# Peptides against a protein of PDB entry 5OK6, part 153

Target 1, 215 residues: chain A of PDB entry 5OK6
Amino acid sequence: ELPGLDSQWRQIENGESGRERPLRAGESWFLVEKHWYKQWEAYVQGGDQDSSTFPGCINNATLFQDEINWRLKEGLVEGEDYVLLPAAAWHYLVSWYGLEHGQPPIERKVIELPNIQKVEVYPVELLLVRHNDLGKSHTVQFSHTDSIGLVLRTARERFLVEPQEDTRLWAKNSEGSLDRLYDTHITVLDAALETGQLIIMETRKKDGTWPSAQL

## One batch from the design tools (peptide; made by RFdiffusion4, then SolubleMPNN)

Design b2_p25_7_s4 (from b2_p25_7, 11 letters changed)
Fold by OpenDDE base, seed 1:
Structure b2_p25_7_s4 (fold): chain B 215 residues (1-215), chain A 25 residues (1-25)
Amino acid sequence: as target 1 above (215 residues)
Amino acid sequence: DPNELPERVAEQTPPTPEVLANAAA
């Protein structure tokens, strides 16, 4: 059953737990398509529960590039294309109105940057490959705040690298050359890694030489 | 874009992917 319209408005727009609440690093927020949200606002502000302004189920279809991988369209803008809601508010709306059948929620994490907390709507998707098998890639999503060390560990795990094997990363740059990711303590952001970028894991030879050092 | 993150410059020194692949063979 839907709560009263004023109660809905207070619950979703409440500054303590609603849309305008402070961001907290690591928490989940959800995208809601802007037109749906505006329709909901009009409905609950209208004061008539039986109004023709009833928003129906949440439908984020216009935010998705495809319905296979459920990737977001590029270039979406907060406040124009979507509204961000904290998990509690999102779950209330879903409970009240439902989510369009088959659509996944668009969950995103709050990240901490040096001077700002933000919802990371577009995390980085990297193409992980081995130096000796460039044809076998693993696409893995990372936060911009994730370390290169995490990227390396993830690559090692995906390629089933034994603990005793030594590995290192290279990033393919825009010029088609490879940049060595020397510092594993810097972030994906600091390394300027981008979605779709090829990351090559090099494995040290049993003789202790690096494949790339013989070139 | 409020979703844009500030880019930091990675240090560049390049072998090519082909070079790495050939060195692995």
Scores: peptide ipSAE 0.022, ipTM 0.535, DockQ to the pose 0.214
Fold by OpenDDE base, seed 4:
Structure b2_p25_7_s4 (fold): chain B 215 residues (1-215), chain A 25 residues (1-25)
Amino acid sequence: as target 1 above (215 residues)
Amino acid sequence: DPNELPERVAEQTPPTPEVLANAAA
């Protein structure tokens, strides 16, 4: 059941879990397509529940570049293409208006950068491969704040590497050469890793030699 | 974009061994 229009406005815009509340690291926020949100604003501000300005179900279709992986279009801008809502506000809107059938919510995390909290709308999608089978990639999403150590652990898990096996990472750079990711404590951001970048996991041989060193 | 992350310089690493470079090229 839809609450009163004023109650909707207060809950979504001015509530303790409203659109304008402070970001908190690790929290989930959700994208809402801007045109739908503006129509909702007009509806609740109009004061007539029977108005032709009724927004209908939430439909974020225009934000997606594909309906298979539900990836966002590149270059979307907050306030122009979408608004960000905290989880509570999102769930209220979904409960009131519904979400387009089959369309997933666009959930994103608040990350903490030095002196800045942001909703990370575009996490980094890396192509993880093994040095001996470059044709079999695992696409994995990482935060810019994730460590290279997490990327390595994730690669080990995806490739079912045994705990006793030693592994290291290489990144394919823009010049087509490979750079060793020596420091596992730096972040994905610090390493300047980008979406679509190939990350190669090298596994040490049983004889204690690295495949790359046997040249 | 208010969600744009600051650009940082990648870690400088030694050149990769030729075999890995060639395999990944």
Scores: peptide ipSAE 0.014, ipTM 0.440, DockQ to the pose 0.178; fails the geometry check
Fold by OpenDDE base, seed 5:
Structure b2_p25_7_s4 (fold): chain B 215 residues (1-215), chain A 25 residues (1-25)
Amino acid sequence: as target 1 above (215 residues)
Amino acid sequence: DPNELPERVAEQTPPTPEVLANAAA
């Protein structure tokens, strides 16, 4: 049963648990398509439950670039294309109106940046490859707050690298050369890694030499 | 540190992916 219109508005728009609540690192937030949300606002503000302004089910179709991987379109802007809701508010709206059949929720995490909490709408997608097999990539998502050490561990896991094998990372820069990722304690953000960037895992040779040391 | 680049490599032009791949072949 749909709650009263005033109750709906108070549950979603309140500053304590709704849209206006403070961000906290590690929390889940959800994207809602802006036109749907505006229609919902108009509906609940209109005071008539039988109004033609009824928003129907949540439909985020316009936010997706594809319905296969459910990737977001690039360049979406908060307040223009979508609104962000905390998990509780999202679950209320889904419970009341439903979500379009077959669409996944667009869940994102709050990350801690040096001076601000932000919902990470676009995590970094890196192309992980081995130095000797550039044609076989694994696309993996990382947070901007993830360490290069995590990227390295993930690459080792994806390529089934044995624990005794030494590995290190290189990033392909805009000039087409490789920058070595020396510090594994810095973040993906600190390393300025971008979506679609090629990350090469170099494996140490059995003779104890690095492939790159022969260049 | 096995991840330490020899100082001499730091003075060299950074490799390309293809150059690195060929050195491993």
Scores: peptide ipSAE 0.411, ipTM 0.679, DockQ to the pose 0.078; fails the geometry check
Fold by OpenDDE base, seed 3:
Structure b2_p25_7_s4 (fold): chain B 215 residues (1-215), chain A 25 residues (1-25)
Amino acid sequence: as target 1 above (215 residues)
Amino acid sequence: DPNELPERVAEQTPPTPEVLANAAA
């Protein structure tokens, strides 16, 4: 059963636990399409449950670029295209109104940047390849706050690299050359890695030589 | 803003082995 309209408003818009609550690193937040949210606001503010302003089920269709991989459209702006809700508020709305059939929730993580917390709406999608098989890529998402060390570990795992095998990363730059990712402690952001960028994992040979040194 | 995230770019084509060689040189 739907709660009373005032109770809905207080639950979702309460600054301590609702939409306006402080961001905390690692928390999940959810995108809600702006027009739906505004319709909901109008409904609950109207004070009449029988109002023609009933928002219906949550429909985020306009936020998706495709309904196959459920990728977001590029260039979406908070407050214009969507609102962000903490997990609790999102789950309340979904329980009350439902989510459009077949649509996944748009879950995103709060990340910590040097001076701000933000919801990372667009994580970095990297194309991971092996130096000896550039034609077989694994697309993997990373946070901008993830370390290059995590990228390397992830690549090793995806390519089933044995623990005793030594590996290193190269990034293909905008000029088409390769930059070696020497420092594994810097973040994806610090390394300026971008979505769609090719990351090459080089595996050291058993003879102790690197493949790249013999080319 | 130093806290701005990079823009999304298009998918990139893998380099040739020669590019690997040049990077290691």
Scores: peptide ipSAE 0.018, ipTM 0.420, DockQ to the pose 0.340

Design b2_p25_8_s1 (from b2_p25_8, 7 letters changed)
Fold by OpenDDE base, seed 1:
Structure b2_p25_8_s1 (fold): chain B 215 residues (1-215), chain A 25 residues (1-25)
Amino acid sequence: as target 1 above (215 residues)
Amino acid sequence: DPDLEAAARPVPPTERLPLDPEALR
């Protein structure tokens, strides 16, 4: 059931779970297309539930570049293209108005940077491969705040690497050469890894030698 | 992203191989 207009406004804008609530690392936030949100604001501020300003179901179609992988368009700007809502507020709106049929929610996580909490709208998608089978890639999403160690562990898991097998990572750089991701304690951000970048997991040979050391 | 740029502490790679990934095969 749709709550009263004033109640909707308070829940979404001024409530404990409202749009302006503090960001907390690890929490989920959701993107709402800006025009829909502005239409909703106009509707609830108008004071007439029967108004022609009824926003209809949430439709984020304009934020997506494709309906296959549901990737966001590049260069979207908060406050211009979309509004960020905490999970509770998003779920309220979806329950009240619905979400466009077949369209997934755009869920993102709050990350903690040295001086700010931010919703990470564009996490990094890496192409993970094995050094000896470059044709079999796993696309995996990582936060900029994730460690290289996590990337390595994730690669090992995806490729079903046995615990006794020793592995290390290389990143294909813009020049087409390989950069060793030696320090596993640095972040994806500090390693300057980018979406679509090829990450090669090298496995140590049974003889104790590295494939790369034989070149 | 200006926030990511401001937060970044770029660490250069310790080792660079001037080879195509296919060379690791």
Scores: peptide ipSAE 0.441, ipTM 0.921, DockQ to the pose 0.771
Fold by OpenDDE base, seed 2:
Structure b2_p25_8_s1 (fold): chain B 215 residues (1-215), chain A 25 residues (1-25)
Amino acid sequence: as target 1 above (215 residues)
Amino acid sequence: DPDLEAAARPVPPTERLPLDPEALR
């Protein structure tokens, strides 16, 4: 059952869970397709629940580039293509209007940058591989604010590396060569890693030598 | 993303191998 139109507007636009509330690092926010949201605004501002301005179910189809992996289109702009809602506001709208059948929510995290909090709409998707089996990749999403250490730990986990095995990372650069991700304390951002980039986990040999040192 | 660009503190790699990843096989 839909709440009153004024109540809907207040819950979504105002208060502690409103659209305009301050961002906080680590919080989840959700994308809503702009045209749907504008239709909803018109509906609730019109004051007539029986009006022809009813927005229907939330449909973010135009934000996706595919319906298989549900990846976002590149170059989407806040306020033009979508609006961002806090988790509570998103869940209210979904409960009231529904979400298009089979379509996943577009959940994103607030990240802390040196001078700003921002919803990270486009996290970095890295292709993780082992040095000896480049044909078997794991695609994993990372924040730009995640450390190289986290990327390494994630790679070790995905490849079921034993704790006693020593590993390190290489990134395939734009020239097709390998750059050593030596400092595990720097971020994905500072390492300039990009979506689709190949990250090679090298495992130290039992003899104590590195495969790369033999080249 | 201008916010990411402004926040970035690029760290150059300490080692570069001028080889294709296939060479690590």
Scores: peptide ipSAE 0.439, ipTM 0.920, DockQ to the pose 0.766
Fold by OpenDDE base, seed 3:
Structure b2_p25_8_s1 (fold): chain B 215 residues (1-215), chain A 25 residues (1-25)
Amino acid sequence: as target 1 above (215 residues)
Amino acid sequence: DPDLEAAARPVPPTERLPLDPEALR
């Protein structure tokens, strides 16, 4: 059963877990398609539960570029295309109205940037490869706040690199050259890594030489 | 993302190699 309209409004917009709640790093937030949310606002503000303004189930279809991988369209803008809700508020709305059948929630994490907390709507998707087998790739998502060290560890894990094997990363730049990622303590953001960028893991040879040093 | 751009640090010096990934084979 739907709660009273005033209760819905208070819970979602004015509650401690409402839309206006401060962002906290590591927390999950959810995208809601803007038109649906505005329809909901109109419905609950109208004071008539029997109103023709009933929003129906949440439908984020317009936010997705595909219904296979459920990837978001590029260039979506908060406040224009979607609103962000904290997990509690999202779950309330889903409980009350439902979510379109078969459609996954659009969950994103709050990240801590140097001067701001933000919901990371678009994490960085990197293409990880080994230097000697470019045909075998792993596409992995990273936060902009993840370290290059994490990228390296992830690459090692995906390629089942033994602990005793020494590895390092290279990024293919826009010019087609390779930039060595020396500092593993900087973030993906600091390294200016972008979605779709090729990241090459170089493995040190048994003779102690690096493949790239012989070129 | 303007917030990401504003938060971005200068890319630390990296060694740029005029290598194609295929050259690492």
Scores: peptide ipSAE 0.052, ipTM 0.638, DockQ to the pose 0.714
Fold by OpenDDE base, seed 4:
Structure b2_p25_8_s1 (fold): chain B 215 residues (1-215), chain A 25 residues (1-25)
Amino acid sequence: as target 1 above (215 residues)
Amino acid sequence: DPDLEAAARPVPPTERLPLDPEALR
């Protein structure tokens, strides 16, 4: 059931629980396509529930680059292309207006950077491979705040590496050479890893030698 | 995300090796 227009406005825009509420690390926020949101604003501010400004179902289609993996287009800008809503506000809007059939919500997490909280709209998508088979990749999204240690653990899990096997990571750089990721305590951000970057997991040989050391 | 990078000022403490991925095989 649709609440009154003024009630809708208060629930979605309220500074305590709405769009303008403070960000908290680990919380889920959702993207709403800007045009739809502006249409909704006009509708609820107009004061007429029967207005021709009724926004209809939420449709984020223009934010997606594909309808298979539902990846976002690159270069989207908050306030221009989309609005961010906290989970509660998003769920209210979906309940009231619906979401386009078959379209998933665009959920993102608040991350904590050294001096600011931010909704991480674009996590880093890394291509994880084994040193001996570059043709078999696992594409995995990581937060900029995730440690290299987490990337390594994730790679081990995806490739079903046994606990007794020793592994380490290399990043392919723009020059095509490999940068070894020695420090596993730094973040993806600190390591300057980028979306689409190839990350090679090297596995130590049974004889205790590393493949790369035998060159 | 340029804004994230600006906020954190990342300096990668990695060692560059003149190795290609094929060399690891």
Scores: peptide ipSAE 0.035, ipTM 0.614, DockQ to the pose 0.630

Design b2_p25_8_s2 (from b2_p25_8, 11 letters changed)
Fold by OpenDDE base, seed 4:
Parts: sequence; C-alpha cells; structure tokens
Structure b2_p25_8_s2 (fold): chain B 215 residues (1-215), chain A 25 residues (1-25)
Amino acid sequence: as target 1 above (215 residues)
Amino acid sequence: DEALEAARRPVAPTERLPLDPEAMR
C-alpha cells in the first residue's frame, strides 16, 4: 500500500535515513534514474495522489548500456543522470511503485578513500590473464580501494594456481608495454588501473626462473 | 547537498606505478 505523499517524502528525503544521509563505508546505495525521481518528487509535492504526475514503476533502462550484463553506461553523473538512495529508501520506493520487470537494482557500495567516503558507481573491471595464454581471460570487478594483493589473490584463485606456486602481476599500459605491479600493498586506485585493462599474471617456473626474465 | 553529491561521483585513478626496467617487451 502506498503511504501518504508527505510520508513518502519524509522517508526518502529525510536527512538522517534518506537521500541526504551521511555515507558509511560498506553500505549499499542504489541508483535511481533522474527523470523518474524528479517525476516522483513532483508527484509527492503536488499533494494529489490521483494526479497525472504519478511516476509509475521505477525504470532505470536509460542507465544501462546492455540488458544482458546490466552494465551502466559510461559517464553517468549523479544529479544529472541518476540519484543515489540508501538501501532503506530504495526498498521503500520499490515496494511502493515497483521496479520494471526483469530489471535488476543498481546496487553500489560506499568506499572509504583517504579523506572522503564515496559511492563507487564504477568499480574497476580488470581482464585477468595468464602470461602463457592471453586468450583466456577472467573479467573481475574490483573496488578502487582493493589492494593489488587482492587482485593477485583473485587471479590465483580464478586460474586455480597452487599455493606453492609463485606469481606476480603485470599491467598492460596505454603504450602497449607491461608495467610490473611490484607493490602489492597499494590500491587499484593508486596503481591507476582502469576498466578493461589487461592484467597479466606471471607464474614462476619450477626451476626458479621467471618467464619474463627470459624474453 | 552539493558537497555530498560531489563526494558520490566515480573515483578516478591516480598516478601510475613507475615503469619496470625488466618489463616484458
């Protein structure tokens, strides 16, 4: 059942629990397409529940670049293309208006950067490969706050590398050369890794030599 | 809150790591 218009406004726009609430690391936030949200605002501010301004079901279709993997379009901007809502507010709106059939929610996490919390709308999708088979990739999503060490561990897991095998990472740079990721303690952000970037896992040979040292 | 909205924008990468002198060719 739809609550009263004023109640809807208070639940969604409340500064303590709504759209403008402080970000907390690890929390989930959701994207809502801007035009729908503005239509909702107009509806609840209009004071007439039977108004022609009724927003209908939430439809984020314009935010997606594909309906297969449900990836976001590049270059979306908060306040222009979408609004961010905390999980509670999102779930209220979905319960009241519904979500377009078959369309997944656009859930994102709050990450903690050195001086600020952000909703990470665009996590980094890396193409993980082995040095000896560049044609077999695992696309894996990472936070900008994830360490290179986590990327390495993830690559090891995806490629079923045995615990006793030594591995290290290389990133293909914009010039087409490979940069070794020496420091595993820095973040994906600090390493300036980008979506679509090829990350090559090199495995040490049984003789103790590295393949790259022999090229 | 414009400041809060700005804080929620996508994160951009920083400077890249130094080049490996033994980088694969």
Scores: peptide ipSAE 0.026, ipTM 0.442, DockQ to the pose 0.102
Fold by OpenDDE base, seed 2:
Structure b2_p25_8_s2 (fold): chain B 215 residues (1-215), chain A 25 residues (1-25)
Amino acid sequence: as target 1 above (215 residues)
Amino acid sequence: DEALEAARRPVAPTERLPLDPEAMR
């Protein structure tokens, strides 16, 4: 059942629990297409439930670049293209108005950066490969706050590397050469890794030598 | 933009690429 218009406004726009609430690391937030949200605002602020301003079901179609993988378009801007809502507010809107059939919610996490919390709308998608077979890649998403150690562990898992095998990472740089990721304790952000970047896992040979040491 | 494009370009195996071992030190 659709609540009263004033109740909807208070629940969604409440500064303590709604759209304007402080971000907290690890929380889930959801994207809502800006035009729909503005239509909803006009509807609930109009004070007439029978108004022609009824927003209909939530439709985030314009935020997606495809309806197969449901990947977001690049370069979307908060406040221009979408609004961020905390999970509770999102679930209220979905319960009241529905979500377009077959369309997934756009859930994102709050991350903690130095001196700032933000919703990570664009996690980093890395192309993981082995040093000897660049033709077989695994695309994996990472937070900017994830460690290089996690990237390495993930690569090992995806390529079914045995625990006794020693591995290390290289990142392809803008010049087309490889930068060695020596420190596994730094973050993806600290390493300045970007979406689409090739990350090469090198495996130590049985003789104890590294393939790259032959260069 | 150019950096992203370069990152996605095909590369030779590691045994044929110049490496920068000092980049992350």
Scores: peptide ipSAE 0.032, ipTM 0.569, DockQ to the pose 0.102
Fold by OpenDDE base, seed 3:
Structure b2_p25_8_s2 (fold): chain B 215 residues (1-215), chain A 25 residues (1-25)
Amino acid sequence: as target 1 above (215 residues)
Amino acid sequence: DEALEAARRPVAPTERLPLDPEAMR
């Protein structure tokens, strides 16, 4: 059963627990399509449960670029295309109104950036390859706050690199050349790595030489 | 900082870099 309109408003818009509550790193937030949310606001603010302003089930269809992988469209803007809700508020709305059949929630994580917490709507998807087999890639998602060290560890894991093998990363830049990722302590953001970027894992030879030293 | 806003805003997706066999030998 739907709670009273005032109760809905307080639950979702209350700055302590609702939409305006402070972001906390690691928490899940959810995207809600802006027009639906505005319709809901109008409905609950109108004070008439029988109003023609009833929003219906949540439908985020316009936020997706595909219905197979449920990837977001590029270029979506908070406040224009979607609203962010904390998990509790999202779950309330879903329980009250439902979510469009077959449509997954759009869950994102709060990340801690220098001086600010943000919901990371667009994590970075990298193409990981080995220097000697560029044709076999692993596509892996990373946070902007993930270290290059994590990217390297992930690459090692995906390619089943033995612990005793030494490896390092290169990023293919926009000019088509390779930039070596020397500092493994910097973040994906600091390294300016972007979705679809090719990351090459180089493995040190048994003779102690690097393959790239011969290039 | 525009870079810091990238988490909430579309990181301008770089065009997926094609796998280049010549990238490293």
Scores: peptide ipSAE 0.021, ipTM 0.523, DockQ to the pose 0.149; fails the geometry check
Fold by OpenDDE base, seed 1:
Structure b2_p25_8_s2 (fold): chain B 215 residues (1-215), chain A 25 residues (1-25)
Amino acid sequence: as target 1 above (215 residues)
Amino acid sequence: DEALEAARRPVAPTERLPLDPEAMR
């Protein structure tokens, strides 16, 4: 059921529960393609439910670079390419207008940075590999706020490392050398890890030596 | 992302080694 136009506007744009409500860490927000949203605004502000300005179903196709992995295009800008809506507002719009068939929602999380909350539109994708098999990678998504410890645990899980095996991480830097990630308490952001960066998990040998000690 | 760039902190001095896949095996 489609609510009245004024009710739609209040529900979606209301600063207490809508688009302008405060960001809270860990909450889900959703991207809406800017042109669709502007069309919706024009429709609900026009006051005529039968207007030719009816926006139709939500279609975020222009935000995606592919329809296989549904990756976002790089360099999208809030307010220019998309609008961010809290989960409640997104679900209302989807219930009222629908979402383009087969198209997934673009869900993102609010993260807490040192002095600001923001929706993390582009989390970090790391290539996880083992030191002894660099040809087999696992691409895993991490928040910039995730710890290096979480990256290490995730790598151990993906590679089925036994609990008694000791492991540590290296990051391939821009110079092609490896930087040792000693501090597992710092974040992905603090470690300046980037999307597409190779992260090498080194496993301690049974003799108690590290493979890298032979370099 | 301007907020992410502003929030970046330098990593403490760490061991840097050349990437040698054969040596790591």
Scores: peptide ipSAE 0.057, ipTM 0.628, DockQ to the pose 0.813; fails the geometry check

